# Peptides against a protein of PDB entry 5HOI, part 232

Target 1, 351 residues: chain A of PDB entry 5HOI
Amino acid sequence: FRYMPFSPAGTPFGFTDRRYLTMNEVGYVSTVKNSEQYSITVSFFDVGRFREYHFEDLFGYDLCFLNEKGTLFGQSKTGQIQYRPHDSIHSNWTKIIPLQAGERITSVAATPVRVIVGTSLGYFRSFNQFGVPFAVEKTSPIVALTAQNYRVFSVHYSQFHGLSYSLSELGTSSKRYYKRECPLPMSLPNINSDMKKDANLDYYNFNPMGIKSLFFSSYGDPCIFGSDNTLLLLSKWRSPEESKWLPILDSNMEIWKMSGGKETTDIHVWPLALAYDTLNCILVKGKHIWPEFPLPLPSEMEIRMPVFVKSKLLEENKAILNKKNEIGADTEAEEGEEDKEIQIPVSMAAE

## One batch from the design tools (peptide; made by RFdiffusion4, then SolubleMPNN)

Design b1_p23_2_s3 (from b1_p23_2, 9 letters changed)
Fold by OpenDDE base, seed 1:
Structure b1_p23_2_s3 (fold): chain B 351 residues (1-351), chain A 23 residues (1-23)
Amino acid sequence: as target 1 above (351 residues)
Amino acid sequence: SREELIEFAQSGTPASSTPKYYK
């Protein structure tokens, strides 16, 4: 296993000279390879609030985190990080994170008040927005980070224990844990099933954990979107005894519903954020499960608990068709059973 | 139900800060 640099909703280069370093509800950061250099562009969805900017990257930043106030960049091998405010009022700053031999920065996160760096050796480094260090903690190896305000959601990996998560708050004087290295009930990519498509091999080489993104909801709940295309939300995290992961959206089920019950293999959900009761996402059409260039407009998908099974809906639809055939309704529509839109029960649309 | 999903999505927020639009 190799620890790879992770950024929320980051995409691989694939066979192209360009990729997204990160994307979320604020915008998207792209990098274009030009010989030995990179050109980075920071783009925004709210073009009235923000101005797109670009710069030359001589370091080859492979880590990124975008927020409403700035962009954090990192280089996984060298330990260089750069914070760039979106405004011209605050100065850019650069810092070298000390790395041990073979250590990599695996993830970075930034809020308006905190910068967080996680490493393959489990060093958790916290800074203020000006790059002043607060603390260094040793944890299990960090594979992903996100942060909102003072809160940090971290994903850890152990070869012995699999995936775990922590939820912490980075106060001024101390770190509080709400959750500390608790089991994360997310499925890892199945190499044998998911990698049978060459297009998925490139993605899982880029992101071995299959974590497409992780974020905090608009309500401040930790969310994670894995390779199974299920959105997990950490409910009741303030009460350690009541806290549970909720599968609040099966995006494959929602695509199947949107297609009238047709199995589609060319439409993919790429998660950006959870805003209230809607997943902000990119609907990706094509062979690759990640967005290419140009970026499609964001779409909204309502969250729904996956209470229904496709097989039951298909059985119910067959039972309805058989009853119609027994009633001798002269529907001469020779459209094969495969082409008939499955009437999704109104209950499934109202849940 | 949509109400239960909203309640679950709001479980991180204090009940006093629950937006009225989800009632």
Scores: peptide ipSAE 0.008, ipTM 0.388, DockQ to the pose 0.021
Fold by OpenDDE base, seed 5:
Structure b1_p23_2_s3 (fold): chain B 351 residues (1-351), chain A 23 residues (1-23)
Amino acid sequence: as target 1 above (351 residues)
Amino acid sequence: SREELIEFAQSGTPASSTPKYYK
């Protein structure tokens, strides 16, 4: 295992000169390699509220976090971070994070009030929006961060204990934990099954944990979207004993339903955010599980608890087909087996 | 319903649409 720089919904370069550093409900940050330099563009979905901007990157930023007030950049090896407000009223600032030998910044997060830096050695560094430090804490190795307002969702990895998570609030004087290094019930990428497709090898080399994104919902609940394409939501996190992870969407099942029950391997969900009961996402069509250029328009997918097992739906549809064939036995219409669209019951579209 | 799914996701209370696997 190698600690890699993680950004929410970030994409690899693959065979291209360009990638997305991060994307969410606010917009998307792209970088284009030009010889030894990079050109970074910060783009927004709400073009009426925000103005797209670009700049030359001489440092090779490999970490990014976008919010409604600014963009945080980081360089995993050098420890350089830069915060760029979208509004010209506030100045850009740069800071060097001190790193030990072999230490990497693994993730960064920014809110309008906090900047967070996590490292491969488990250093958790907190700052205000102006880069003034609050504290340094030693945790288990950090692999991913997201933040909303004062709240931070952190994912940790130990070779001995696997994935854990913390949920904390960064007040002015103190850090409060709602959850501290609790087990995270997320499946890791299965190297033997998922990497058999060469097209996915580049992604798992870029993101060994398979965490496509993590964010807070519009209600402020921690969400994570793993390699299994399941959206997990942390329910009841205010009650430490009642808190549980809920699989609120199996996106593979939803794509399978949307395709009329056809197996598809060319449509992929790329998560952006959870707004109320809808997953804002990019529907990726192609060989790669991540969006390419140009970025497709965002789509909304309604959250649905995985009520149905695919095998039971297939058995029920076979049973319905067999009953139709028993009633229709006198007409020799050899309608070929291939085009029998699985009629998804209309009740499943309205729930 | 949308409201029951939100309630289930946030409260983890069994909505009427609770998966048969959570019954």
Scores: peptide ipSAE 0.007, ipTM 0.367, DockQ to the pose 0.032
Fold by OpenDDE base, seed 3:
Structure b1_p23_2_s3 (fold): chain B 351 residues (1-351), chain A 23 residues (1-23)
Amino acid sequence: as target 1 above (351 residues)
Amino acid sequence: SREELIEFAQSGTPASSTPKYYK
């Protein structure tokens, strides 16, 4: 296993000269290879609130986190981080994170009030928005970070224990844990099923944990979207004994419903954020499970607990078809059994 | 519908022309 730099909804280069460093509900950050340099563009979905900007990157930033006030960049190998406010009133700042031999920055996060750096050795470093350090803590190896206001959701990996998570609040004087290195019930990418497609191998080499994104919901609940395309939400995290992960959306099931019960292998959900009861996402059509260029428009997908089983829906539709045939509709249309549009009940169809 | 999903997934928008995303 190798620790790779992770950014929320970041995409690989693949066979192209460009990729997304990160994307969320605020916007998307792209980088283009220009020989030995990179050109970075910070783009926004609310073009009336924010102005797109670009700059030349001489360092090869491979980590990024976008928020409503600025963009944090990081270089996983050198330990360089840069914060760029979107507003010209505040100056950019740069800092070098001290790294041990073989240590890498694995993830960075930024809020309007905090900057967080996580490493492959489990160093958790916290700063204010001006790059003033608060603390350094040693944890299990960090593989992913997200943050909202003062809260941090961290994902950890151990070769012995697999995935764990922490939920903490970074006050001015102290760190509070709501959850500390608790088991994360997320499936890891299955080499035999998920990697059989060459396009998936490139993605899992880029992101071996298969974490497409992690974020806080609009209600401040930790969310994670794995390789299984299931959105997990951490419910009741304020009560440690009552806290549970809820599978609030099976995006493969929702795509299957929206396709009229056809197995589609060319439509993919790329998660951005959870706003209220809707997953903000990019619907991707193509060979790659990640968005290419230009970026498709964001969509909303209603969250629905995966209560439906494909087999039951197929049996119900077969029973409806058999009843129609018994009523003497002799339309012998020989269209192959695989292409018959399954009438999904309107209550189950995503509108 | 499947057609609407396919049309949506193909609606690539350049950064400069991306409509306002409303939460």
Scores: peptide ipSAE 0.000, ipTM 0.365, DockQ to the pose 0.059
Fold by OpenDDE base, seed 4:
Structure b1_p23_2_s3 (fold): chain B 351 residues (1-351), chain A 23 residues (1-23)
Amino acid sequence: as target 1 above (351 residues)
Amino acid sequence: SREELIEFAQSGTPASSTPKYYK
């Protein structure tokens, strides 16, 4: 196992010279390799609110976090971070994070009020939006970070304990934990099943944990989207004993519904954000499970608890078809092998 | 509500008793 730099919804280069460093509901950050340097572009979905900008990256930033006020960049090996406000009111700032031998920055997060850096040795470093340090804490190795306002959702990995998570609030004077290194019930990528497709090998080499993204919902709940394509939401996190992870969307099930119950292997959900009851996502068409260039327009997918089992829906639809055939026995069944789309009840179809 | 969605998913109740929030 190697600790790799993680950014929310970041994509690998694959066989290309370009990738997305990060994407979310605000926009997307791309990097293009230009010989010995990189060109970074910060693009936005709301082109009326934000102006796209680009710059030359001489450092090879491999970490990124985008928010409504700026973009945080990081270099996993050197420990360099840069914050770039979207507006010209505030100046860019750069800082070197001190790293031990073999230590890597594994994730960075930024809100309008906080900057967070997590490392492969479990150093959690907090700053304000101006790069003024608040604290350094030693945790289990950090593999992913996201933040909203003052809240931080961190994912940790131990070879002995697997995945854990923390939920904390970074006040002005103190850090509060709502959850501290609690077990994270997320499935890890199954090397034997998920890597059978060569197209996925590059992704799991880029992201060994299979965490496509993590974010806070519009309601401020931690969300994570793993390799199983299930959106997990942390419910009741303010009540430590009542807090639970909820599988609020099986995106493979939703794609299966959208395809009329056909097994589709060329459509993939790429998560951006959770706004109210809708997953903002990119519907990726193709061999790769991640979006390529140009970026497709975002789609909305209604959150639905995976209550229905495909097998049961198939049995019910077979039973309905058999009943229709028993009632319809008087009309000449022309034996057209019509690819009988499974009639998914309208109440179960994604609109 | 989100809580009713959770209770429904946990109750194992048949699809015929789907709370009004799935309408």
Scores: peptide ipSAE 0.000, ipTM 0.339, DockQ to the pose 0.028

Design b1_p23_2_s4 (from b1_p23_2, 12 letters changed)
Fold by OpenDDE base, seed 3:
Structure b1_p23_2_s4 (fold): chain B 351 residues (1-351), chain A 23 residues (1-23)
Amino acid sequence: as target 1 above (351 residues)
Amino acid sequence: SKEELIAFAKEGTPAKETPVYYE
């Protein structure tokens, strides 16, 4: 196993000179390799609210976090971080994070009030938005971070215990834990089944944990989207004894429904954010499970508990077809049994 | 139902009950 730099919804280069460093509901950050340099572009979905900007990156930033006030960049090997406010009124700042031999920055997060740095040795470093340090804590190795306001959702990895998570609040004087290194019930990528496609191997090498993204919902609940394409939401996190992960969306099932019950291998959900009852996402078409260039427009996918079984839907559709045949509808449509659009009952779309 | 899922998501987050621990 190797710790890799993680950013929310970041994409690999693949066979190209360009990738997304991060994307969310605010926008997307791209980098293009130009010989020994990189050109970074920060783009926004609301073009009326924010102006797109670019800069030359001499450091090769491989970590990024975008929020409504600025962009945090990090270099996993050197420990350099840079915060760039979107507003020109505020100055950019740069800091070097001290790293031990072999230590890497694995994830960074930024809110309008906090900057967080996590490392492969489990150093959790907190700063204000101006880069003034608050604290350094030693945790289990950090593999992913996200933050909203004062709250931080961290994912940890141990070779012995697998994935765990923490949920904390970074006050002015103290850190409060709502959850501290609790088991994360997320499946890791299955190398034997999922990696049979070259495109999946490239993604696994980029992101060994298979965490496509993690974010806070519009309600402030921790969300994670893994390699199984299931959106997990942490419910009741304020009550430690009642807290549970809810599988609020099986995106593979939703794609299967949208395709009329056809097994599609060329449509993929790329998660951005959870806004109320809808997953904001990119619908990716093609061989790669991640967005290419140009970025498609975001789509909305309604959250639904995965209560449907494909076999039952197929049996119900066979029963409907048999009833139509008994009623003597001589529709000689020679379309092969595999191409028949499965009508999902409207009742099952409303549950 | 969609309403029960939305209600269940909403019951998790009363925005008001962050106890501000004033020291």
Scores: peptide ipSAE 0.007, ipTM 0.387, DockQ to the pose 0.018
Fold by OpenDDE base, seed 1:
Structure b1_p23_2_s4 (fold): chain B 351 residues (1-351), chain A 23 residues (1-23)
Amino acid sequence: as target 1 above (351 residues)
Amino acid sequence: SKEELIAFAKEGTPAKETPVYYE
């Protein structure tokens, strides 16, 4: 295993000179490689609220976090970070994070009030929005970060214990933990099954944890979207004893439902954010599980508990077809069993 | 319902609605 720089919904270069550094509900940050330099573009979905901007990157930023007030950039190897407000009122600032030999920045997060840096040695560094340091804590190795306001969701990896998570609040005087290095019930990418396609191997080399994104919901609940394409939400996190991960969306099941029960291998959900009861996402069509250029428009997918059993729905459809054939209803053409639209029960579709 | 899904995301399933998890 190798610690790689992680950014929420970031994409690999693949065979191209360009990639998304990060994307969410606010917008998307792209980088284009030009020889030894990079050109970064910060783009927004709400073009009326924000103006797209560009700059030359001489450092090769490989970490990014976008929020409604600014963009945080990081260079995983050098430890350089840069915060760029979207407005021209606040100044950009740059800082070097001290790294030990072999240490990497693995993830960065920014809110309007906090900047967080996580490392491969488990250094958790907190700053205000002006780059003034608050504290340094040593945790288990950090592989992913997201933040909302004062709250931080961190994912940790240990070779002995697998994935864990922390949920913390970075007050003015102290850090409070709601959860501290608790087990994260997310499946890791299975190299033997999932990596049979070259495109999946390229993505695994870019993101070994298979975490496509992590974010806070509009209600402030930690969310994570893994390689299994299931959206997990941390429910009841204020009550340590009652807190649980809920699989609130199987996106593969939703794609299957949307296709009328056809197995599709060329449609992929790329998560952006959870707004109320809808996953804001990019529907990716093609071989690659990540969006390419140009970026498709965001889509909304309603959250649904994975209560359906594909096998039962297929059996019920077969039973309905057999009954229709017994009643001597018109033999409209034998479209193969694979081409028949699965009637999802309206009661279950509305759940 | 949309309200029940939002309640589920916040509070978890009511004891009567044990999700049939995929085996």
Scores: peptide ipSAE 0.007, ipTM 0.382, DockQ to the pose 0.033
Fold by OpenDDE base, seed 2:
Structure b1_p23_2_s4 (fold): chain B 351 residues (1-351), chain A 23 residues (1-23)
Amino acid sequence: as target 1 above (351 residues)
Amino acid sequence: SKEELIAFAKEGTPAKETPVYYE
């Protein structure tokens, strides 16, 4: 096992000179390799609110977090971080995070009020938006971070205990835990099943945890999207005894439904954010499970509890077709049984 | 239902008891 730098919805280079460092509802950050240098572009979906900008990266930033006020960059090996406000009124700042021998920055997060750095040794470092340090805490090894306002969602990995998570609030004087290193019920990528497609090997070498993204919902609930393409939401996190992970979307099931019940192998959901009851995502068409260049427009996918069984829907559709053939006259359209779109009941599609 | 899922997604919020539509 190797700790890799994680950024929300970041993509590998694969066989290309370019990748996305991160993407979310605000925009996307790309990097292009030019010999020994990188050119970074920060692009936005709301082109009326934000101006796209680019700069030369001499450090090889491999960590990124984008928010509405700025972009945080990090270099996993050197410990360098840079915060770049989108507004030119505020100055950029750079800092070196002290790393031990073999330690790596594994994830970074930034809000308008906090900067967070997590490491492979479980150092959790908190700063304000100007890079002034608050605290250093020792936790289990951090593999992923996201943050909203003062809240931080952290994912931890132990070789003995697997995945865990913490939910904390970084006040002015103290850190509060809502959840502290609790078990995370997310499946790890299965090399034997998921790696049967060569195209996935590059992704799992880049991201061995299979966490495509993690974010806070518009309601401030922690969300995670794993290799199983299921969106998990942490419900009732304010009540520690009642807190549960809800599978609020099986994106593979939704793609199957949208395809009329056809098994598709070339359409993939790439998560950006959860806004109210819709997953903002990129629909990726092709061999790779991640978006390539140019980036497609974001799509919206309504959240749905995975209550449907594909086999039952197929049986019901066959029963409807058989009844139509018993009642219907001689319309010669031998459209093969495989090409008929499955009618999903509107009541069931809305549940 | 969409309303039930929205209710569940809101249970994380500090506000009113969202109806538990799935026991």
Scores: peptide ipSAE 0.010, ipTM 0.418, DockQ to the pose 0.024; fails the geometry check
Fold by OpenDDE base, seed 5:
Structure b1_p23_2_s4 (fold): chain B 351 residues (1-351), chain A 23 residues (1-23)
Amino acid sequence: as target 1 above (351 residues)
Amino acid sequence: SKEELIAFAKEGTPAKETPVYYE
């Protein structure tokens, strides 16, 4: 296992000169490799609110976090970070994070009030939006970060304990934990089953944890989207004993339903954000599970608890078809067994 | 249908339109 730089919804280069460094509900950050340099573009979905901008990257930034006020960049090996406000009124700043031998920045996050840096050795570094340090804490190795306002959701990995998570609030004078290195009930990528498709190998080499993204919902609940394409939401996190992960969407099940119950291997959900009861996402068509260029427009997918069983829906549809055939509709349409769309009951398509 | 889902995946849905599959 190697600690790799993680950014929310970041994509690999694959066989191309370009990739997305990060994307969310605000926009997307792309990088293009030009010889020894990179050209970075920060694009926005709301073109009326924000203006797209680009710059030359001489450092090869491999970490990124986008928010409504600016973009944080990081270089995993050198420890360089740069914050670029979207508004030209505020100055860019650059800082070097001190790294030990073999240490890597594994994730960065930024809010309008905080900058967070996590490392492969579990150094958690907090700063204000101007790069002024607050604290350094030693945790388990950090593999992913996201933040909203003063709150930080961190994912940790230990070879002995697997995945854990923390939820903390970074006040001005103190850090408060709501959750501290609690078990994260997310499945890791099964390299042996998923590697049978060469297209997945490149992704798991880029992101060995299979965390496609993590974010806070519009209600401020921690969300994570793993390799199983299930959206997990941390409910009741203010009550330590009542807190639980809810599988609020199985995106593979939703794609299967939308495909009329046909197994589809060329459509993938790429998560951006959770807004109220809808997953903002990119629907990816192709062999790769990640979006290519150009980026499709975002789509909304309604959250639904995975209560459906495919086998039961298939049996119910077979029973409905058999009853229709007994009622004497003589339409000998030799439509092959493969083309029959599964009717999902409308009442169950609204829950 | 798969064809409609493929069209949807190409065009995208604006962040205020519920996908037609849920209306």
Scores: peptide ipSAE 0.000, ipTM 0.290, DockQ to the pose 0.067

